# Designs tried in a protein design run: peptides against a protein of PDB entry 3V4O. Part 145

Target 1, 234 residues: chain A of PDB entry 3V4O
Amino acid sequence: DQPLAKDKVALLIGNMNYREHPKLKAPLVDVYELTNLLRQLDFKVVSLLDLTEYEMRNAVDEFLLLLDKGVYGLLYYAGHGYENFGNSFMVPVDAPNPYRSENCLCVQNILKLMQEKETGLNVFLLDMCRKRNDYDDTIPILDALKVTANIVFGYATCQGAEAFEIQHSGLANGIFMKFLKDRLLEDKKITVLLDEVAEDMGKCHLTKGKQALEIRSSLSEKRALTDPIQGTEY

## One batch from the design tools (peptide; made by RFdiffusion4, then SolubleMPNN)

Design b2_p22_5_s2 (from b2_p22_5, 11 letters changed)
Fold by OpenDDE base, seed 3:
Structure b2_p22_5_s2 (fold): chain B 234 residues (1-234), chain A 22 residues (1-22)
Amino acid sequence: as target 1 above (234 residues)
Amino acid sequence: EEEEEEEEERDSLLQSFSPELK
């Protein structure tokens, strides 16, 4: 029995031009290429670059308004980030140096809000570093998550590690997007698809032992990004 | 020696997303 999505909505954020942190290059190309791929998968895609804290919070709020029961929600982020106590923080371009959790957006808080919408699938693709921020000692107290069994995290790197972009005279992909874009259109369970991306990264001499994809999921159904939208025939 | 040269070449091709915090 083929799973169906009520709708498919994606928010893509690429932060590059930081005020108080080193500038990045890859998010521009990565957001653009991912936008085109997700549109081929019939996602409604909102793509934004270089967001301040205020703009990021507004973008997430608007994204949540598009979610409803059975909707597939996908959040992609490329930029600076950190992970403290199992919580992932996306860093806005106007964040101070050093930044703290109050200056950033917590991904797990977004997940909580997505669960309240009774979504059919929640996918997070996080192309950021996962090193601990020693300047932030705040332990976030999050509300308990519901048992929805429809959650997939694709981390560009493993816990405590760094994510990289290719040094190029022009613009080039981050390492994660370099491999993800080659498989994203495949009709496979999303966790299986990401596992194959992980294998590709492991076989490449450039990335072997340097950057490894981590998949964290609780997905009880064979959900794929290629799943058809209810009321449509393909 | 060859392994060290290959690692140095690889590192020269990659830029970390890690910020420098003060």
Scores: peptide ipSAE 0.306, ipTM 0.754, DockQ to the pose 0.802
Fold by OpenDDE base, seed 5:
Structure b2_p22_5_s2 (fold): chain B 234 residues (1-234), chain A 22 residues (1-22)
Amino acid sequence: as target 1 above (234 residues)
Amino acid sequence: EEEEEEEEERDSLLQSFSPELK
């Protein structure tokens, strides 16, 4: 029968107005559109823009408190970021230049905490650069995700400055959100949905070879963002 | 009943979340 979510909660973070880094514009529109889409999917959505390190940490902590057994959680981040040795970092707006891991939020740490919540589904979507930060030599040692964590991790990355130029071409949405929004409401297993988004990105002449979506999952069950909330009439 | 209480708690937390952060 139809899988049921205990509840649906989402935290969307868009960082644009960096103090010491180039300002972005796409996160504003992307967060707004994603908010509206997730609300149509009966998610309780918290959308935040331009978070400091303290605010980001607090937001993530509060979000983690919302996660519980059988809950569907979605965390989305759009902003600056980097990846070192398989560890991804979200950059707060007050991060120094250059930023270091202690100034940023480690995605893998958050994923580790999410897996302890026994959620029905955890989706973590990153729309940030995957560039190495040569000013940070920190190598966090993190345990592998549990097989039963039901986590789906989507990492939308752009290679080089070209994605920045595409964002400046007057497109309201980031490239990832452009393709994601077309499929997000589909009643499909989330990994299938994201795979189709990745394929769409790969077929588009504007994004081919410039932006890709990496998908990692431990999802062993058929779970969709469209799954109804338990106790609701549908 | 327990599920409703948990949902109410979660809703309460959600309501307090946004104003406290930004």
Scores: peptide ipSAE 0.074, ipTM 0.664, DockQ to the pose 0.014
Fold by OpenDDE base, seed 2:
Structure b2_p22_5_s2 (fold): chain B 234 residues (1-234), chain A 22 residues (1-22)
Amino acid sequence: as target 1 above (234 residues)
Amino acid sequence: EEEEEEEEERDSLLQSFSPELK
């Protein structure tokens, strides 16, 4: 039987115009394209650009309010970021240089909160660098995550590696989004879909050896972004 | 040499999301 979502909600954040860090270009287009695609998948999408720390936290809080039992939650982030000790940190546009964990949003903390909502699926698509931030020596002590078996991480790049945007003819797309957009509408288990995206990235001469998608999942059910919303007739 | 040229061309098209931390 095809899994059903109680609802489908996505928060998309694209940070580009950093105050103390290099500006990015791709998040604008990437957020826009992903928004359109997710709407085609009947997601309720909140798309935001250039968020301060305060605004990001508020956006996440509002996003969490839309989550409930059986709801599919998707968080997409494009911007600067880092990963320390397996924890992913999204960098707000007003983050200082150097930034620390206290200035950033920890994805795993968001996941914890999503788990508390008893969501049907938790998808994180993180288009950010995953290099260690040596200026942040804080070891986040996170509470153990619940075993919900409904978690999927799509990291645009490998641990310790960089994510890139392609600058061509005035348009910039993140490498991750470039490939993701071609497959996102496919009716496949989300991990399978992402695996295919990873293969596409690996086959493309532009990206081969430069950026590789990492999939981290604990997903025991065949859940797809195309899963219908419960009570809806399509 | 061809691989190096292709890599240089590729790198010219790519911008890292990595911030320069001070």
Scores: peptide ipSAE 0.314, ipTM 0.752, DockQ to the pose 0.749
Fold by OpenDDE base, seed 4:
Structure b2_p22_5_s2 (fold): chain B 234 residues (1-234), chain A 22 residues (1-22)
Amino acid sequence: as target 1 above (234 residues)
Amino acid sequence: EEEEEEEEERDSLLQSFSPELK
């Protein structure tokens, strides 16, 4: 009855040293902390920082090669981003100013490719802004997604809103990671876990009314990041 | 007054991930 993963693979991308955009600080620490946590959960983790468009596309391609039927795939991104027409775009460090969709990676396109791999679980943790990019006039036409009922989006912020980092003791962390890290190891359905993170963000005076987690999911099974890998003994 | 001061302090600690586009 316990859900099993065939394998667990995560790609973590933190972009902070942008060439044509303001530099960020939090992705460095956030990727590091999340890497350590996911490794404790027996994820195979690839963590990368400051990726160009070319490097990001290659990283995603390599990540997809590790996915197969029943594999848990997790994509984490921290950096600049935007959302147009419900599509999330991750901004590479070499993106021009202003950037457009052709300069960026569309998360929903990655999801489509993950579905083709018949993954057991698709988790996206997006620590980026979700504001509209008025300089991008492209209307993405995405292929129809399959009904896989194994998708979870954790958006660091609400639609049309901004995500923030906080500086504490000389280090900066994203608000999302600040709360996520405290619960990530809990043996709970991933949507329940994220819901608790959302409540924590809502109760904190630092973040209440400033940033709120949004969960978008289609998950018909009680899948958790703690789910054991098939064929392994614990 | 205390709430306003707390809000100002909070906002001073936060940096947005939003870039300024040209």
Scores: peptide ipSAE 0.312, ipTM 0.757, DockQ to the pose 0.715

Design b2_p22_5_s3 (from b2_p22_5, 13 letters changed)
Fold by OpenDDE base, seed 5:
Structure b2_p22_5_s3 (fold): chain B 234 residues (1-234), chain A 22 residues (1-22)
Amino acid sequence: as target 1 above (234 residues)
Amino acid sequence: SAAEEEEARRDSLLQSFSPELK
């Protein structure tokens, strides 16, 4: 039968107005639209824009406290980022130029903490650059996700860390959100859903060979964002 | 119930760090 979530919680972060880095526009619209969609899926959604390092760390810490056995969690980040030696970093708006790992939030560290929560499902979606940061020489040790972590990690990026915005439905979305929004409400296993989004991105002539969605998953069970919350009537 | 208490705690926690959309 259909799996049940103990609860559904989401943290959405969109960083745009960087102090020492180029400003972005897409995160505003993308976070807004994703918020509306997740609320339709009965997620309790916290959406935050333009977070400092301190604010981001606090938000993530609080989000992690919400995770527990059987809980469905979703963490979304849109903004600047970088990837060095397989480690991804989210860049706060107050990050210096150049930024370094100590100024940023390590995605893999967060994933490591998430996998310890025995959640029913954890979805981590990144819409950020994957450009190497030549000013950061840190070589972090990466651990593979545990088999039972139930984590789905989606990394939407463009080669060369270029971001393109496409007007869709009267709004200018990031490329990832343009395709994600069309499928997010579908009652499908989340990995299947994201795979279809990736295929849609690949079929589009505007994004083919430029934008891609990388999916990493330890999810061996059927889990969907549409799964009902335990104890609720639908 | 324990479930209700946990839900209340979670709701409170959500509001504690994000009372409104930023």
Scores: peptide ipSAE 0.024, ipTM 0.578, DockQ to the pose 0.014
Fold by OpenDDE base, seed 2:
Structure b2_p22_5_s3 (fold): chain B 234 residues (1-234), chain A 22 residues (1-22)
Amino acid sequence: as target 1 above (234 residues)
Amino acid sequence: SAAEEEEARRDSLLQSFSPELK
């Protein structure tokens, strides 16, 4: 049977104009291109750029309000970030230097809240570095996650590694989006789709050995971003 | 070496998302 989504909602955040950290370029183009692709997939997309901590928290809260039982939720983030003890932290543009977890948004906390909404699918696409932040010694205490078997993480880079944007003429993507955008519309299980993106990244001379996609999933059903929305005719 | 030159070329085309922490 064809899997169905109750609805499909995406929050895309691209942070580039940091106050106390190096500025980025790719998030602008990456958010734009991903927005267009997800809309073609009938996602309701909220795309935001250069969010402060307050704005990011508010955006996530509003995003969560759009989630409900059976809804497909997708969170995309491009910007500075770090990973401590397996927890991913998205860095707002007004974060201090150095920043700590209290200044950032923890992705795993968002996942917990998404699970409480009984979503049909939770997809996280994180285009950020995953190096440890040694200036933050806080060990996050997270509540136990439910066993929902509907979670997919696409990390633009490996644990402890960096993510990159391409520096050449005109508009440039991050490496992750460069390959993701070519396959995102394919009617395939999301983990299969991301696996193919990983292969594309691995065979490209520019990115081979420089950046590698990591997929972490607990997905027991063949769910795709192309899955139709319940009550709609295609 | 050729390998070093290629790596240098690659690095020149890429910008890290890594922040500079004080």
Scores: peptide ipSAE 0.321, ipTM 0.787, DockQ to the pose 0.816
Fold by OpenDDE base, seed 4:
Structure b2_p22_5_s3 (fold): chain B 234 residues (1-234), chain A 22 residues (1-22)
Amino acid sequence: as target 1 above (234 residues)
Amino acid sequence: SAAEEEEARRDSLLQSFSPELK
């Protein structure tokens, strides 16, 4: 009773060179390493860096076109972000200062659209801060989500908290990717895999008490990123 | 304190993904 994916598609976005906000470094390496790992898992991977709002919206639209019934969809984002009223917002590189929800992409809206595709699995890996944006007082009106029991959120940090990258003279990972990359290829249910990543982060002297992974899931099946694609040899 | 020194050390090794909004 091995779960099978109809296909596996991933969109990876790393935003670093912000025009009106502090620049980041880790997303470059994080997107690169995650791309290589997901390709080893037979994902079709689209990796993009430093996207404007227009480019991000287009990338998400193209990503959604690749999704269909039974397809595994994975969205990874590394960059600036915020969380208001339980909604996660990814910040494009051309976002103004301060930015508002209309300048950003709402992850929950993307999830709604993914549900319409009847995907087999929806994974969101969000390497961004989750602090409240006090400059955005808009309460977004989102469509109600369906009960699909195929959703996994891996938040790099706790609600209301910050995510970090390691300060290094050269290329270095964000904290989330530092631990995720060591376990991503394991043949385990995705929530179990992320739980182990959370434990690794909690045991590390550098990150203990500084950054903690949050897993939010509704996953009724033993779905893994290693699940084979239908019609392939495995 | 030792705890404060350790926290300061960690802070020096990390950069937040949080921007300063104005």
Scores: peptide ipSAE 0.327, ipTM 0.801, DockQ to the pose 0.812
Fold by OpenDDE base, seed 3:
Structure b2_p22_5_s3 (fold): chain B 234 residues (1-234), chain A 22 residues (1-22)
Amino acid sequence: as target 1 above (234 residues)
Amino acid sequence: SAAEEEEARRDSLLQSFSPELK
């Protein structure tokens, strides 16, 4: 009855100090807060800041190796990004200006690899802009995600696809994290949880009509981040 | 055995990362 995870692993990436692009602030606090929350959920968490292309690719590769049958995986990214022709790209701190896909990490490629791992649950959360990169004409041809994959994809952005930061309790959070942190520990199906976060964002006077959370999922099972790890008491 | 080996592998990989904020 109770869903069980073989293990819980999370990779959190926050890029702020870009060499050739505007610096960000929110990823620092957001990654920190998310780290603490996920650890409370018994996730093994790796949190990395200001990754170069090489470091990001290595981190993602290693994370993918951690994913296996029955494992719960969560990948979070906060930083610069762009979306072209249905493909989303995470921008490393050493990316050139203008950046191109060859120097960025394609989200859809990562998702494709995640679906092959037969995980119990895969969650990919993006807090980045969805602005089109006019300097990149690359159109990656990607296979469609398998319907059977337990992947939940959350894409947080705003109108205009520019990141919006707010001050909260002396800390500058991204809008997504501001609302996510209030619900992340709830024992709910992850898609339901994210839907509620999206609703909260829509009701807030500060974010209404400005910020949105797009959720894509093929998750048919009742899986929650609170699900216990197999072999542990629950 | 196999499960233990996989767990050890996962732990090893995790340890190769900085568990703290970079």
Scores: peptide ipSAE 0.036, ipTM 0.641, DockQ to the pose 0.014

Design b2_p22_5_s4 (from b2_p22_5, 13 letters changed)
Fold by OpenDDE base, seed 1:
Structure b2_p22_5_s4 (fold): chain B 234 residues (1-234), chain A 22 residues (1-22)
Amino acid sequence: as target 1 above (234 residues)
Amino acid sequence: DEEAREEAERDSLLQSYSPELK
């Protein structure tokens, strides 16, 4: 009863060199390391850095074209972001200061589009802050989601909280990727895997009480990133 | 106190992804 993926596709976005916001460092390393790991899991991976709004929207569109019935879709984002009314917004590098929802990409909108593709699994790994953006007074009106029971959100931090990167003389990971990379290749249900990552974060003195992983999922099947692709032999 | 110093040290090792908005 091994779950099978029709295919496995991932879009990784790391934004660092913002025009009107503080520059980041970790997304470069995080995207690189995650790319290598996902490729070991036979994901088709598109990795992009420092995307403008236009480029991000195009990347998402192209990503969606690769999705189809039964395909595993994974979206990873590292960069500035915010959360208003339960909706996650990824901030492009050319976003103004302050930015608003119209300048950003709403993750839940992407999820809706993924559901329309009848994907087998939708995984969102969001390495960004989840603080409220008080400069955005827009109340988003989103289409109702289908009940597909194949959705997993891995938030690098808790609602209303901040995500961090480790300051080091050289290149270092963000906190989320620091722990995620150690377990990503494990053959476990994705929610179980993320739960273990959360425990690792909680045990580390550096991150305990500073940043905590939040898992939000509706996953009725034992889907794992290690699930084989249909028609392949392992 | 010592706990506060340790926490300050930890904080100094971390950079927030939260931007300063105008």
Scores: peptide ipSAE 0.345, ipTM 0.805, DockQ to the pose 0.816
Fold by OpenDDE base, seed 2:
Structure b2_p22_5_s4 (fold): chain B 234 residues (1-234), chain A 22 residues (1-22)
Amino acid sequence: as target 1 above (234 residues)
Amino acid sequence: DEEAREEAERDSLLQSYSPELK
């Protein structure tokens, strides 16, 4: 039988206009396009741009309030970021230079909180760099995650590597979204879908050897973003 | 070196999501 979602909720964050860091452009377009795609998939989508630390934390809190048992939760982030010791940190627009973990939002902490909601699926799409921040020597002590087997990470780049956007005079997608948007509506297991995106990205001469998609998953069921919502007729 | 020129061109077309920290 096809898996069902109790509901489908997505939080999309695109940070571009940083106060103390280089400004970005692609997150504007990427968040917009992803919003439209996810709405076609019957996600309830909250899309926000240029969030301060306070606003980001509030957005995550509100997002968590929408999660419940069996709900599909998707978090997308595009902006500056870093990864220390396997922990991903999203950088708010008002983050200082240099920033530390205390100034940022840890994705793995969000995952822990999502697990407490007994969600049906947890998807993280992180369009950010994964380079180490040498200015932050803090090793976060995170609570142990539950074995829920419903977790998917789509990293725009490999561990220790960078994610990019195309320098364009106009509006253009980031590299990750450029390929993701072409496949997101496909009725496939989310890990299979992302694997195909990875292959598409790998064929791009512009990013070959520079940016590659990484999938990290613990998903024991054939869950797809196209899965219908319980109690709905399609 | 053609390969080096291609790499330089590629780099010029891309903006990193990793800022330089001070």
Scores: peptide ipSAE 0.356, ipTM 0.801, DockQ to the pose 0.880
Fold by OpenDDE base, seed 3:
Structure b2_p22_5_s4 (fold): chain B 234 residues (1-234), chain A 22 residues (1-22)
Amino acid sequence: as target 1 above (234 residues)
Amino acid sequence: DEEAREEAERDSLLQSYSPELK
């Protein structure tokens, strides 16, 4: 009696080449590798790099159009970001310096819209810093979330902390993706899977005490990324 | 001290995603 998904859809965004901020390297490889893994899990994957504010908003809108009742939705973001008052903000490549919330995309607003689609599962994987942006003291007024008990957040780092990428001459993953990719295909409840990723990060000398995964979830069912799509189960 | 040296070596291998805001 395994849970079924009506469909599985993922939007992956990697921002690296910022106009007014330091360039990043890892998002390129991270998006590529995650795309391949999610496709093996029968996700419909849209992968985009270096999006402006306008392009990011359009991508999210199109992503939401693909969601419906019982659909699994996954949003992955790698790039600059910040967290103010519990709200996560993804920074487009054309954001000014300093940026404000009006220049960025609020993840919690996206979640609200996903809930309206009556999705079967909502997964957010956020590979960005979670430091407070002191240049923006605006408190966003967001619509109240519904009680859907189908939400999972995987934060690459702890609240108020920084996320890192490996610095060497070749292509390398961010710390989060370095460990996530080794377990993503496992047939386990998504929260259990992420917990194991957290343990792996804690055991590695390079990352122990430097970066820790935070899992925030309200998931009342044993939902996994490996769950079969309705009509395709054997 | 060895602990401080190891920490410095580790830090040199990592780059923060945090930008310097003006």
Scores: peptide ipSAE 0.371, ipTM 0.815, DockQ to the pose 0.792
Fold by OpenDDE base, seed 5:
Parts: structure tokens; C-alpha cells; sequence
Structure b2_p22_5_s4 (fold): chain B 234 residues (1-234), chain A 22 residues (1-22)
């Protein structure tokens, strides 16, 4: 049977105008382009830029309220970030320097909350660095995740590695979005789609050996971003 | 070193999302 989504909801966050960290450029363009693409896929998209910690937490809370049983949830983040002990941390624009976990939002915590909503699909697209933050020695105590087999992580880079944006006189995409946007509308299982994006990134001279997409998934069904919404005609 | 030159050129075109922490 054709997989169906009860609804499709996306939260896109692009942080660029950091107070205590270098400013970025690509998140603006990336969020904009991804918004347009996801709307073409009939996602309900909330796109936000330059969020403080408080605003990010509120945005996530509101996002979670839109989730329900069978809903496809997609979280995209572009900005500064780090990864400690397999946990991904998104850095708000008002984060101090150095930042610590208490200043940031843990993606895995969001995943836990999404699972409680019995979502049909949980997709995380994280366009941030995954380097260890040596200034954060906190070991997160996270509750065990449920076995839902509906989780896909698209990391812009490998564990312990950096993600980049293109230096340009104007505005340009981050490296991840540069390749993702060309395939996002394809009617393919999301992991297959991301795998092809990974190959594209690997073949490009600009990114070969510099940045590589990592896919981490537990997806037992053929779910695609193009899956129709139940009760709707396409 | 040609490889080093290419790497330097590539690096000049990219900005890391990893800030310097203090």
C-alpha cells in the first residue's frame, strides 16, 4: 500500500546573526529555498531566522503541537552547532562564547518528544558542524528512545567534522543545501534520496574529502517526502 | 605541492560553521 501521511509539518530554523560568534550567510538562502521546496511537497512550513534560545524552544514547542499520529515531521536547522557523545546541539543566536549544552537545543530531546506524538516519519536535516565542543563536558542523560523505525537523520557532515557554506560576494547556499535542493522533490524513499545527495557531494571537487553527508536512519517503511496526505487529492 | 595548492584554494571558498570558542 502507498504510505500516507496524516499531515506534513516542517520547522526550518536558520541562525546566522550570532551575537558572540561569527555571522553566517547561507542559512537565509537555505531556509528560503527549502521552504519553497517543502511547500511544493504540501508541507506546512514554519520558517524562522535568528532565534534566541527562548525563541527556539518556543518554536520547537509550537512545532510539536502540530504533530500527531501519522504526521510527517521535518526539522531543518542551519547554523552553528556541535555534537557531543552522539547528541546534536543547535546553537541559538544569543548563545554565549563558549556555549554549552544548557545554552543549546538538543535534537535528540526533540526526537523523543516527536516519538511521543506517534508521528509517521521524523526527518532531521542538520546543516551544522559536528565537532566536539571541548568546553562542554556535560554528559546528557537522555531517556531511551522508542523503537518506532521512522527516523532519518541527514547530517550535512560526518561525525566530528565541519560543515561549510560557500564564500561568495552575495548570498549562496550552504554545501548541504547546494546538493539537497536538486533532489528534494524526487519521489523516492527519503534515505535513497539522501544517499544520492551524498554521492553528488562526493563527486564534486569542491566538497570531495572536505564535507560528506552522513545518513543515519531507522526506517522500516518506504516513506518519502512526496507521500500524499491522507484524505487529499494530488 | 599541487595538492596543497588545491586544498588552499578550496579552503578559501568555504566558511566553516564551527566558530572559534574561547
Amino acid sequence: as target 1 above (234 residues)
Amino acid sequence: DEEAREEAERDSLLQSYSPELK
Scores: peptide ipSAE 0.346, ipTM 0.804, DockQ to the pose 0.847

